# Peptides against a protein of PDB entry 1BH9, part 25

Target 1, 89 residues: chain A of PDB entry 1BH9
Amino acid sequence: FSEEQLNRYEMYRRSAFPKAAIKRLIQSITGTSVSQNVVIAMSGISKVFVGEVVEEALDVCEKWGEMPPLQPKHMREAVRRLKSKGQIP

## One batch from the design tools (peptide)

Design b1_p24_2_s2 (made by RFdiffusion4, then SolubleMPNN; from b1_p24_2, 11 letters changed)
Fold by OpenDDE base, seed 2:
Structure b1_p24_2_s2 (fold): chain B 89 residues (1-89), chain A 24 residues (1-24)
Amino acid sequence: as target 1 above (89 residues)
Amino acid sequence: SAILEALLPLMLELMEKYSEQEAL
């Protein structure tokens, strides 16, 4: 990784989704309210997931011969690749 | 899973946020 790519990865790895956003996401899927503990658990899972996707996206960007910053297309491709590898259910 | 895949829009929003921050 270039220093720029590494710095970007670290920023995402250190970031977290707001609890409200996670709560809304879960509720949109389940159609019901969820407890605070569920939101906390899902926040942790989401952080791990984002970290893995960002790492894969950096690889995609590099393999495509493109320079930072990461773009939505890199993230989408990363998800597709992780799914094909069985890392995303 | 459906839950994990549904996080994609949020990730895209986060990317935009960080991109804007780096531009400052």
Scores: peptide ipSAE 0.059, ipTM 0.557, DockQ to the pose 0.334
Fold by OpenDDE base, seed 5:
Structure b1_p24_2_s2 (fold): chain B 89 residues (1-89), chain A 24 residues (1-24)
Amino acid sequence: as target 1 above (89 residues)
Amino acid sequence: SAILEALLPLMLELMEKYSEQEAL
C-alpha cells in the first residue's frame, strides 16, 4: 500500500455515517421505521463493513496496477471479492 | 447482503468528500 492509500483508509476508519442517513437506508430496505438502538447498532456495523471494503478496494487498486484515488469500480470489485471469500453475506 | 450493498452510494459519497478534502 502506498502512503496515500493508507491515509485514505485511515480517514474512512475514523469516519462514521450520519445517523439520519443510516436510518433512511434501513427504512428504504425494510419499508418501516426502525428504533434508535437499531440505527446505532447498524451504524457501528456499517463502519466496520466500510473499513473492510475500503481495505479490499485498496488491494484491488494495487493489484490492477492503478494509482489512487479509489474509484467506484474498485469499491464494486471489492464487494464482489469479499462475497466470493465469504467475508460478507 | 442487500442492506450492506445499499451502503455503496454512501461509501461513494464519502470517498468523493475525502478526495475533495485532500485536494485542499
Scores: peptide ipSAE 0.067, ipTM 0.570, DockQ to the pose 0.351; fails the geometry check
Fold by OpenDDE base, seed 3:
Structure b1_p24_2_s2 (fold): chain B 89 residues (1-89), chain A 24 residues (1-24)
Amino acid sequence: as target 1 above (89 residues)
Amino acid sequence: SAILEALLPLMLELMEKYSEQEAL
């Protein structure tokens, strides 16, 4: 990673999704209310997942010879690559 | 999983926020 990439990665690692956002997201999928414990669990899992995607996206950005900030195309490509690696179902 | 994949829009949102912060 370049210094810029590392800095961006660390920013994402320090970030967290609001509980309300996670709750709404899950409920939009399940169609039912979810417990606080589920929100907490998914919040943690989501943070780890996002971190992995961002790391991959930064690698994509570098491999494409591009400079930060990340763009949606990097995120989309990262997800595709992680799926290919079996890290995302 | 569907739930994890559904986080993509949220990731993009955060990405935009951080990008804006870096641009300041």
Scores: peptide ipSAE 0.060, ipTM 0.564, DockQ to the pose 0.379
Fold by OpenDDE base, seed 1:
Structure b1_p24_2_s2 (fold): chain B 89 residues (1-89), chain A 24 residues (1-24)
Amino acid sequence: as target 1 above (89 residues)
Amino acid sequence: SAILEALLPLMLELMEKYSEQEAL
């Protein structure tokens, strides 16, 4: 990766989703309320997931012969590849 | 999973946010 790609990856690794957003997201899927501990656990899982997707997306961008910034198409392809590799469900 | 897939919109929002911050 280029220095710019690495810097962007680090930015995503340091980011976090707001708890309120995670809670609302889970509730929208399950249709039920969730505990604070579930939100904390899901927040951690989400952070790891986003980090892995961004890393894969940077690789996709490079392999496609394209330059940053990342685009939605890179993120979507990254998810597909990670699923294929069995790295994400 | 459905939960992980549902995170995609939030991922895109963060991507846009940090892209804008880096451009400043």
Scores: peptide ipSAE 0.060, ipTM 0.562, DockQ to the pose 0.362

Design b1_p24_2_s3 (made by RFdiffusion4, then SolubleMPNN; from b1_p24_2, 9 letters changed)
Fold by OpenDDE base, seed 5:
Structure b1_p24_2_s3 (fold): chain B 89 residues (1-89), chain A 24 residues (1-24)
Amino acid sequence: as target 1 above (89 residues)
Amino acid sequence: SEILEALLPLMEEEMKKYSEQEAK
């Protein structure tokens, strides 16, 4: 791993989605209440998902010859690429 | 991709910790 990757790893490791936000999001989709363990599981899954998108976005940014910070256009392109790869539905 | 693969086990551990913390 590069020094940059390690730095991103540390920042990623320290980050987390607010439990309440995840709970509200799930409940808005399902229309019903969800258990605490479901929220925890979805928080982790969401963190990994965002990590994949961000990593792809950083690659997009670099390949476009641009410098951080990431912009919405990088994120949008990252999602498109991940879809094309079958990484996300 | 490799960094994310390394994160998966850590996330599982954190999920367990979160569950334990909330239980207390």
Scores: peptide ipSAE 0.029, ipTM 0.490, DockQ to the pose 0.036
Fold by OpenDDE base, seed 2:
Structure b1_p24_2_s3 (fold): chain B 89 residues (1-89), chain A 24 residues (1-24)
Amino acid sequence: as target 1 above (89 residues)
Amino acid sequence: SEILEALLPLMEEEMKKYSEQEAK
C-alpha cells in the first residue's frame, strides 16, 4: 500500500458508526423496530460501503486533477460511478 | 480494490465486537 492508502486504512480502522445511529436510520426507513443482528450487520456493511464511496471519490478527485480534501461533488460523482458499475443499487 | 478487500475483515471484526458488547 502507498502511504496515502495506509492513511486511509487507518482512518477507517479507527472509525465506526454508532449502533444507535444505525438503528435509528434503519427504523426511519422501515418504520418498524429492527433486531440487534440487523443493526450489527448494517453497521459493518455501512462501514465498507462508506469506504467504497470514499475510495471512488478520491479516484474522481485525482482524475479531475484536483487535490484533497474531498468535496461534495466528488462524493456525488463517486456514487454515480459506482451505480454505473453496478456496485450500488 | 485492495483497500476495500482489507476493509472486509474489519467489518467482520466490528460485527464480532458489537456482538460481544451486546452479550455483556
Scores: peptide ipSAE 0.033, ipTM 0.499, DockQ to the pose 0.036
Fold by OpenDDE base, seed 3:
Structure b1_p24_2_s3 (fold): chain B 89 residues (1-89), chain A 24 residues (1-24)
Amino acid sequence: as target 1 above (89 residues)
Amino acid sequence: SEILEALLPLMEEEMKKYSEQEAK
């Protein structure tokens, strides 16, 4: 890993979604209460998913000859590319 | 995706820690 990658890794590692927000989101979809373990699992899955999108968005930003911070256009393009690659449905 | 693959084990470890902490 480069120093830049290591720095991003550390920032990513320390980041987390608030449990309350994750719980509310899941319950809004399922229409029922969810356990703490489900919230923990979904928090981790969501974190990895966001990480994948962000990584692709950074690649988009670089290929477009632009610099961070990421903008909505980078995120939208990242999602499009990941769908094209079959990495996300 | 190299960074993501490296994060997966850490995520699993954190999930284990959180479940243990909340059980106490």
Scores: peptide ipSAE 0.029, ipTM 0.486, DockQ to the pose 0.035
Fold by OpenDDE base, seed 4:
Structure b1_p24_2_s3 (fold): chain B 89 residues (1-89), chain A 24 residues (1-24)
Amino acid sequence: as target 1 above (89 residues)
Amino acid sequence: SEILEALLPLMEEEMKKYSEQEAK
């Protein structure tokens, strides 16, 4: 890993979604309340998901010969590519 | 992908910690 990659990794590792936010999001989708364990599980899954999208977006950025910070176009392309790879629905 | 792969086991550890913390 480059120093920059390691730094990004550490920042990502230390970040976390607020439980309340995750709970609200799930409930807005399911239309019903969810248990604390579900919130914890979804928090972890969501973090991994975001990591995958960001990593793919960074790859897109490099392939397009562009420099950070990431732009919406990189994120959109990343999602499209991940869908094509079957990484996300 | 290298970073993501390294992150997976850490996520498992964090999830365990959260569960343990909430159980207290």
Scores: peptide ipSAE 0.029, ipTM 0.493, DockQ to the pose 0.034

Design b1_p24_2_s4 (made by RFdiffusion4, then SolubleMPNN; from b1_p24_2, 9 letters changed)
Fold by OpenDDE base, seed 3:
Structure b1_p24_2_s4 (fold): chain B 89 residues (1-89), chain A 24 residues (1-24)
Amino acid sequence: as target 1 above (89 residues)
Amino acid sequence: SAILEALEPLMLEMMEEYSKMEAL
């Protein structure tokens, strides 16, 4: 791992998404209530997913010759690229 | 997709956290 990757990993490891927010998010998609276990599972999956998007966004930022911090435009482009790679539906 | 749209707030939050880290 590069130092940058390690730093990001540590940041993500320390980050926690509010369970209530995740629950609402899932329910907005499913239209039904979800169990605590589902919230926990999806919280973890979402965390990993966002981490991958951020990593891609950092690559975008670099390729565009720009400096951190990340901006919404980097995140948007990251999502587009991940879709193109088949990593996001 | 609906999933991506739902995760947008989360992505923004993580972006903010990253920004804080880079600002150190």
Scores: peptide ipSAE 0.068, ipTM 0.602, DockQ to the pose 0.512
Fold by OpenDDE base, seed 5:
Structure b1_p24_2_s4 (fold): chain B 89 residues (1-89), chain A 24 residues (1-24)
Amino acid sequence: as target 1 above (89 residues)
Amino acid sequence: SAILEALEPLMLEMMEEYSKMEAL
């Protein structure tokens, strides 16, 4: 890995989504309250998912010959690409 | 698409953090 990749990983590793936000997200979908264990599990899954999207977005940005910071268009394209690759349902 | 929309704020936060890192 490059130093930049290592730094990104470190930032990713240190990052975490607020538990309350994840709980609200799940509840908005299910319509009911969920257990703390479900929130913890979903927090981890969400972190991995968002991390993959961001990494893909960085690749998109580079392939488009653009410079950081990332923009919503990069994120949207990243999601599209991941869907086409079957990495997102 | 609903789940992606719901995750958008979190995705934006991660995007900002990565952007800050790239600026260093």
Scores: peptide ipSAE 0.064, ipTM 0.609, DockQ to the pose 0.514
Fold by OpenDDE base, seed 1:
Structure b1_p24_2_s4 (fold): chain B 89 residues (1-89), chain A 24 residues (1-24)
Amino acid sequence: as target 1 above (89 residues)
Amino acid sequence: SAILEALEPLMLEMMEEYSKMEAL
């Protein structure tokens, strides 16, 4: 666990999505209202998902011989790789 | 997928924050 990895983890741990935004997002998908506890659970799941994609994108960036900051192309490739590995649907 | 498209804005926000950190 390098210092850089630790710093990224700290940033990830401190990050959070606004509850209102998550609630609206879920409701747009389900078409129904959701409880506060569901919003909390989905917020956590979304955070884990996005965190994994970002870490994979950093790996993609490195393997392509490029340097941060990340670009949309790294995120798109990260998603494809994670799907291939069966880590995301 | 619909889920990935729905999460795209959040992914972009997180990417921006991580990019800022890496640039420091």
Scores: peptide ipSAE 0.062, ipTM 0.603, DockQ to the pose 0.511
Fold by OpenDDE base, seed 2:
Structure b1_p24_2_s4 (fold): chain B 89 residues (1-89), chain A 24 residues (1-24)
Amino acid sequence: as target 1 above (89 residues)
Amino acid sequence: SAILEALEPLMLEMMEEYSKMEAL
């Protein structure tokens, strides 16, 4: 790993959705309350998803010949690409 | 779309942290 990759990983590792936000999201979908364990699991899944989007966005930034920092346009393009790859439903 | 909207706060947070890293 490069130093940049390591630093990015550490920042990713420290980042997380607030449990309350995840809980509200799930409940808005299911229409019922969920257990703490479900919230933890979904928090992890969401984190992995965002991590994949960020990684794709870095690739987009590079392919566009642009320099960091990442911008919203990179994130939006990353999502479009991941959708086309079937990685986002 | 709904999932992406819900994930936006974390995405923005990660972008901000990434920007800080690049500034160092």
Scores: peptide ipSAE 0.062, ipTM 0.589, DockQ to the pose 0.396

## One batch from the design tools (peptide)

Design b1_p25_1 (made by RFdiffusion4)
Fold by OpenDDE base, seed 4:
Structure b1_p25_1 (fold): chain B 89 residues (1-89), chain A 25 residues (1-25)
Amino acid sequence: as target 1 above (89 residues)
Amino acid sequence: TTTEMLTAVFDFALEFLEENSDHFF
């Protein structure tokens, strides 16, 4: 991907998921309170997943001959491709 | 289960990404 795309990706990569939102999400599944360490761990995993999706989505966008910003269709196709590669669940 | 939790986190991450993709990507 282009330098511009890389810069935009890096801006997101350096950002953090709202801890409160992740905590609420986890607690909605477990039904119990979770520690900050669990939230941090899940946040890290989430960033890994998102990073993989973003990289693939940018590749999809380029291969389709389209320009940023990324659209939902790029994300959906990226997820499909990554699943087929066994890179994400 | 752990699998359910990870799946939920993944879905959350994707939703967050899609909602903010026009700003970051």
Scores: peptide ipSAE 0.254, ipTM 0.762, DockQ to the pose 0.645
Fold by OpenDDE base, seed 1:
Structure b1_p25_1 (fold): chain B 89 residues (1-89), chain A 25 residues (1-25)
Amino acid sequence: as target 1 above (89 residues)
Amino acid sequence: TTTEMLTAVFDFALEFLEENSDHFF
């Protein structure tokens, strides 16, 4: 990896979903207030999911003979592959 | 409800990725 790629990777590692947005999202489904711990748990699941998608997308990008940055088409293909493998719902 | 919640979370995550992927990877 180049230094730039490492820096971008670190940005990803440190990134977090807005807690307020996750909270509102969950509450819109449950119709009730949600605790901070539930928000943290759902945020964690989201982070893991994103990581898996990105890892697969990078593989797709490489196999297609393309170079970063990742594009939506790589993400869409990654999701398709992960679903096909039964790794994500 | 649980399935709906997880689906919504995944959709949110994917949308986030599509909007920010060029900055992270």
Scores: peptide ipSAE 0.246, ipTM 0.755, DockQ to the pose 0.657
Fold by OpenDDE base, seed 2:
Structure b1_p25_1 (fold): chain B 89 residues (1-89), chain A 25 residues (1-25)
Amino acid sequence: as target 1 above (89 residues)
Amino acid sequence: TTTEMLTAVFDFALEFLEENSDHFF
């Protein structure tokens, strides 16, 4: 966990998903307008989910004997593993 | 349905993560 990795992690921690994009996504499913509170709630759930995926992806990267930064292949494998564990749908 | 919504949100989140992972981790 180098200083550079810590700085990148901090950038992620402070980042936020585009609210407009999430709102449009939800509305495309519900077919109706979505409140700000719903967008906030779904954004929060998304953040938690991403956190779990990243944690698993970092483990995958390490187990494969590879070095950061994370690559798409690590994310894909992480999702597969989490699904196998029943931790994500 | 709730399941459809959650699935869509997860897919969106994964896409976002893959596009930005090199900047965050």
Scores: peptide ipSAE 0.248, ipTM 0.756, DockQ to the pose 0.674
Fold by OpenDDE base, seed 3:
Structure b1_p25_1 (fold): chain B 89 residues (1-89), chain A 25 residues (1-25)
Amino acid sequence: as target 1 above (89 residues)
Amino acid sequence: TTTEMLTAVFDFALEFLEENSDHFF
């Protein structure tokens, strides 16, 4: 990998979803306020899920004979493949 | 319900990913 590619990977590894956005999303469903721990747990689950999608998307990108950066079409195809494999609902 | 909450979070995650994918890899 080039230094640029490595840098982008590190940015992904360190990135996190906006805590306030996750909190508002959960509260809109539950109808009640949620604790910091619930937000942290849901953020962690989301990170793992995204990681699985990205891993599959990179495989899709390679199989299509293309190179990163990833595009929306790779993500959409990754989700379809993961569902067909029973890896995600 | 838990199922509704997880579904919403996953949808949010996918939307976020599509908007920022070019900055991850």
Scores: peptide ipSAE 0.242, ipTM 0.756, DockQ to the pose 0.686

Design b1_p25_1_s1 (made by RFdiffusion4, then SolubleMPNN; from b1_p25_1, 13 letters changed)
Fold by OpenDDE base, seed 5:
Structure b1_p25_1_s1 (fold): chain B 89 residues (1-89), chain A 25 residues (1-25)
Amino acid sequence: as target 1 above (89 residues)
Amino acid sequence: MLDKMLQAVFDFSLEYLLKNAEKFY
């Protein structure tokens, strides 16, 4: 893949999910307020999940003999593979 | 509870990723 495409990936990887959204998401499950540390931790985990999915999707794309951009079909296949490996919930 | 949180975070992350897939174009 091109350096530009890899750069876009890295920029996206470095981006953070909106903390407010993560907080609301967690609170919808716990039924109580959550600490900032929990939000930070879950935000970090979300980035790990995204990184794993994207990495696997890039591998899928290459193995299918295709080139970026990544498409939903690559992401769906990546998730399937990662679940089968027990690497994601 | 943790497993539910992780599942929700994953689901949210995946949906967010798919919505922003154009960043890889």
Scores: peptide ipSAE 0.454, ipTM 0.834, DockQ to the pose 0.598
Fold by OpenDDE base, seed 2:
Order: structure tokens, then C-alpha cells, then sequence
Structure b1_p25_1_s1 (fold): chain B 89 residues (1-89), chain A 25 residues (1-25)
């Protein structure tokens, strides 16, 4: 894969999800207000999940003899593999 | 509760990732 393509993926993985969206998501589950610390923790976990999925998807793409950009089919296969390994919920 | 949160966060993250995949093009 080209350095440029990898750099774009890395930049995306390092970026944060919208804080407000994470907060609303968690609050929809708890049914109560959520502290800033919980939002920070869940935001961090979301970034970890994305990193793991993207990493696995790149492996899938390569193993299938394809080139970036990643497509939904690579992500779907990555998720299947990661779940089978118990690495993601 | 934690398990539900983690599952929801994962689902959200995956959806968000797919919606923004065009940024890699």
C-alpha cells in the first residue's frame, strides 16, 4: 500500500468521534445523564475498536489481492474475523 | 450494562467508519 493511503487511514483512526454523539448513545442505554469521564472512556474505546477493525480490514484487503481504499466488504470480513477471535464484541 | 455499552459503541463506531470511508479515497 502507498504511504499516502496509509497516512490517511492513520489520521482517521487518530481522530476523535463526535463527543456529543457518543454522549447521546451512552445516555440512550443508561437512561440517565452520563459523566464526562464516561464519555471520554467510551470515546477512547471507540477509537480502539476502529483501529482494530481498520488494521484487520487492511489485512483482509491484502490477502484478497486487492488494493486500498478499503471497502465495506473488507470491513465486514474484518469484523467477522475479530469477533471469532474474541477481540471485539 | 457495560456489555451493552461496549456493543453499542462498537456498532456506532463501525457505522461511523463506513460512512466516512470516502475520506480514504
Amino acid sequence: as target 1 above (89 residues)
Amino acid sequence: MLDKMLQAVFDFSLEYLLKNAEKFY
Scores: peptide ipSAE 0.448, ipTM 0.826, DockQ to the pose 0.548
Fold by OpenDDE base, seed 3:
Structure b1_p25_1_s1 (fold): chain B 89 residues (1-89), chain A 25 residues (1-25)
Amino acid sequence: as target 1 above (89 residues)
Amino acid sequence: MLDKMLQAVFDFSLEYLLKNAEKFY
């Protein structure tokens, strides 16, 4: 893969999700207000999840003899593999 | 509760990833 493509994916993996969206998501589960620290923690975990999925998906793409951009089928296979390894919920 | 939160965060993250991935192509 080109360095440019890899850099774009790396940038994406490092990007944070909108705090407001994460806050709303967590509050929908807890049914009450959550602290900023909880939002920060969950935001960080979301980045970890994305990084792991994208990394695995790129590996899947390469092993299948395909080239970027990543497709939903690569993401689905990545998730299946990561779940089997116990690395994601 | 934590397990539910982690699962929800993962599901949200994956959906968000798929919706916005085109911005990085």
Scores: peptide ipSAE 0.450, ipTM 0.826, DockQ to the pose 0.507
Fold by OpenDDE base, seed 1:
Structure b1_p25_1_s1 (fold): chain B 89 residues (1-89), chain A 25 residues (1-25)
Amino acid sequence: as target 1 above (89 residues)
Amino acid sequence: MLDKMLQAVFDFSLEYLLKNAEKFY
């Protein structure tokens, strides 16, 4: 992939999820208020997951002889591979 | 509880990726 394509990936990867959305998500599970540290931790984990999936999807795309942009089929295959490796839930 | 949180975060992240895949254009 070109440097430009990688830059687009990096810019997307750097975009953070809204803190409020993560907080509501976690609170829907715990049933009670969530500390700021938990929200920060889960936000970080979400970014790690995004990075891993996108990176794997780019690899899938390349190995299939295709070019970006990534498509849902690349993401689905990436998730399958990462689960097989035990890298994501 | 942690496992549920991680799964939810993953599901949320994946859904977000699928909805915003066009940002790679």
Scores: peptide ipSAE 0.450, ipTM 0.831, DockQ to the pose 0.601

Design b1_p25_1_s2 (made by RFdiffusion4, then SolubleMPNN; from b1_p25_1, 14 letters changed)
Fold by OpenDDE base, seed 1:
Structure b1_p25_1_s2 (fold): chain B 89 residues (1-89), chain A 25 residues (1-25)
Amino acid sequence: as target 1 above (89 residues)
Amino acid sequence: TMEKMLKAVFEFSLEELLKNAEEYE
């Protein structure tokens, strides 16, 4: 797609969710406090997931013969495809 | 626990992506 779409893709791939939110999320699972390194690791994983979903969604959009911007239906289809490939949980 | 954490992180990430995508519509 266009340079603008690539820029948005890069923004998604480079984005990081608030550290405090990730920390609270992990703590809700473990039931105890988590280290800064664990939060950093999980933040990195979230970044990987975002990048993979967006990349796959762009491919879906293109293969469906549709034009950007990405819509939720592209994201949902991307997730289905990535799960079938075993690339995401 | 690790699997639960990964799934939770994924769900959280996807939810934010969907919100952003909806804002462009």
Scores: peptide ipSAE 0.526, ipTM 0.870, DockQ to the pose 0.502
Fold by OpenDDE base, seed 2:
Structure b1_p25_1_s2 (fold): chain B 89 residues (1-89), chain A 25 residues (1-25)
Amino acid sequence: as target 1 above (89 residues)
Amino acid sequence: TMEKMLKAVFEFSLEELLKNAEEYE
């Protein structure tokens, strides 16, 4: 892949969701207020998940003989493969 | 609870990731 395409991958890997969104998500599960440290930890985990999915999706895209940018179908297939490997929930 | 939390975080992350990917279609 070109440098630009690789940079896009890096963008996804480095991406982080707003703390407020993560906090609301966690609180919807726990039913109680969560600490800042828990939000930070879960934000980090979400970043790891995104990175793993994107990396696998790039592999899927390449194996299918297609070129970036990644499409939803690549992400969906990536998730299926990662779940099969037990690498994601 | 931890398992539910991780699953929720993953589902949320995936949904956002898919939305971003759709912008390039």
Scores: peptide ipSAE 0.536, ipTM 0.872, DockQ to the pose 0.503
Fold by OpenDDE base, seed 5:
Order: sequence, then structure tokens, then C-alpha cells
Structure b1_p25_1_s2 (fold): chain B 89 residues (1-89), chain A 25 residues (1-25)
Amino acid sequence: as target 1 above (89 residues)
Amino acid sequence: TMEKMLKAVFEFSLEELLKNAEEYE
């Protein structure tokens, strides 16, 4: 794919959601405060999930004979495939 | 709890990812 699409892919891999957002998200599930280490760990997991979805979506896009940029339909199909393979929750 | 946590993180991440993808349509 194009250099621009590769750059986007790398951006997704390198990016991380704000710690505050991850912290609030986790606390909404646990019902109690969480440590900084837990936030860091879950932030890392989030990055892994994003990377897996994007990578699969790129494969979907290519297999469908389409060109970047990735569209929501590629992401949705990627998630379906990854779930069927047990790669994501 | 761990499973719920991972699912929540995934759902949150996916929503943000979809929003980003829509920006490039």
C-alpha cells in the first residue's frame, strides 16, 4: 500500500489513549480505583488490540481488491474475522 | 473481572478506531 497508509498504520501502533480515559474505563468495570501500573498495562493491551484490528483490516482491504485508506467496513470485517479466530475478546 | 476489563478496553479502542477511520472517508 501507499506510504501514507503505512504511516497511518504506524501511527495506530504507536498511539495510546489518554491515561485518564483508560483509568476511568477500568474503574467503571472494577468499581474501585486502579493503580498506575494497571493503567499502563491496559494501555498497552489497547495498543495491541488496535494494531491487530488495523493489520487485519489492511488484509481485508487488500483481499477485497480495494485501496487505502481504511474504512469502517474494513474495521468491522476485521473484528469479525479476529473474533472468529479467537484473537480478540 | 479481567475478562470484563479486557472486553471494555477492546470496545473502547474499537470505537475510537472507527471514529478515526470515518475521518478518512
Scores: peptide ipSAE 0.529, ipTM 0.870, DockQ to the pose 0.516
Fold by OpenDDE base, seed 3:
Structure b1_p25_1_s2 (fold): chain B 89 residues (1-89), chain A 25 residues (1-25)
Amino acid sequence: as target 1 above (89 residues)
Amino acid sequence: TMEKMLKAVFEFSLEELLKNAEEYE
């Protein structure tokens, strides 16, 4: 793929969701306040999940004979495959 | 609870990822 497409992939891996959003999400599950360390850990896990989905989606895109940018259909298929492999919840 | 948190984080992450993908189409 082109340098531009590689750059976009790196952006996905480097991006992070707002701490406040992750904190609110966790608190909605636990029902209590959570520590900064838990928020940091969950933020890191979210980044890992995104990376795995994007990596698999790029493989799907290529195997389908298509070119980036990735579309929702590539990511939906990637999720199905990763769940089948037991790599994501 | 950990499993619930991981699933929730994944679903949240995926939704945001899909929104970004649609934005670049």
Scores: peptide ipSAE 0.537, ipTM 0.872, DockQ to the pose 0.521

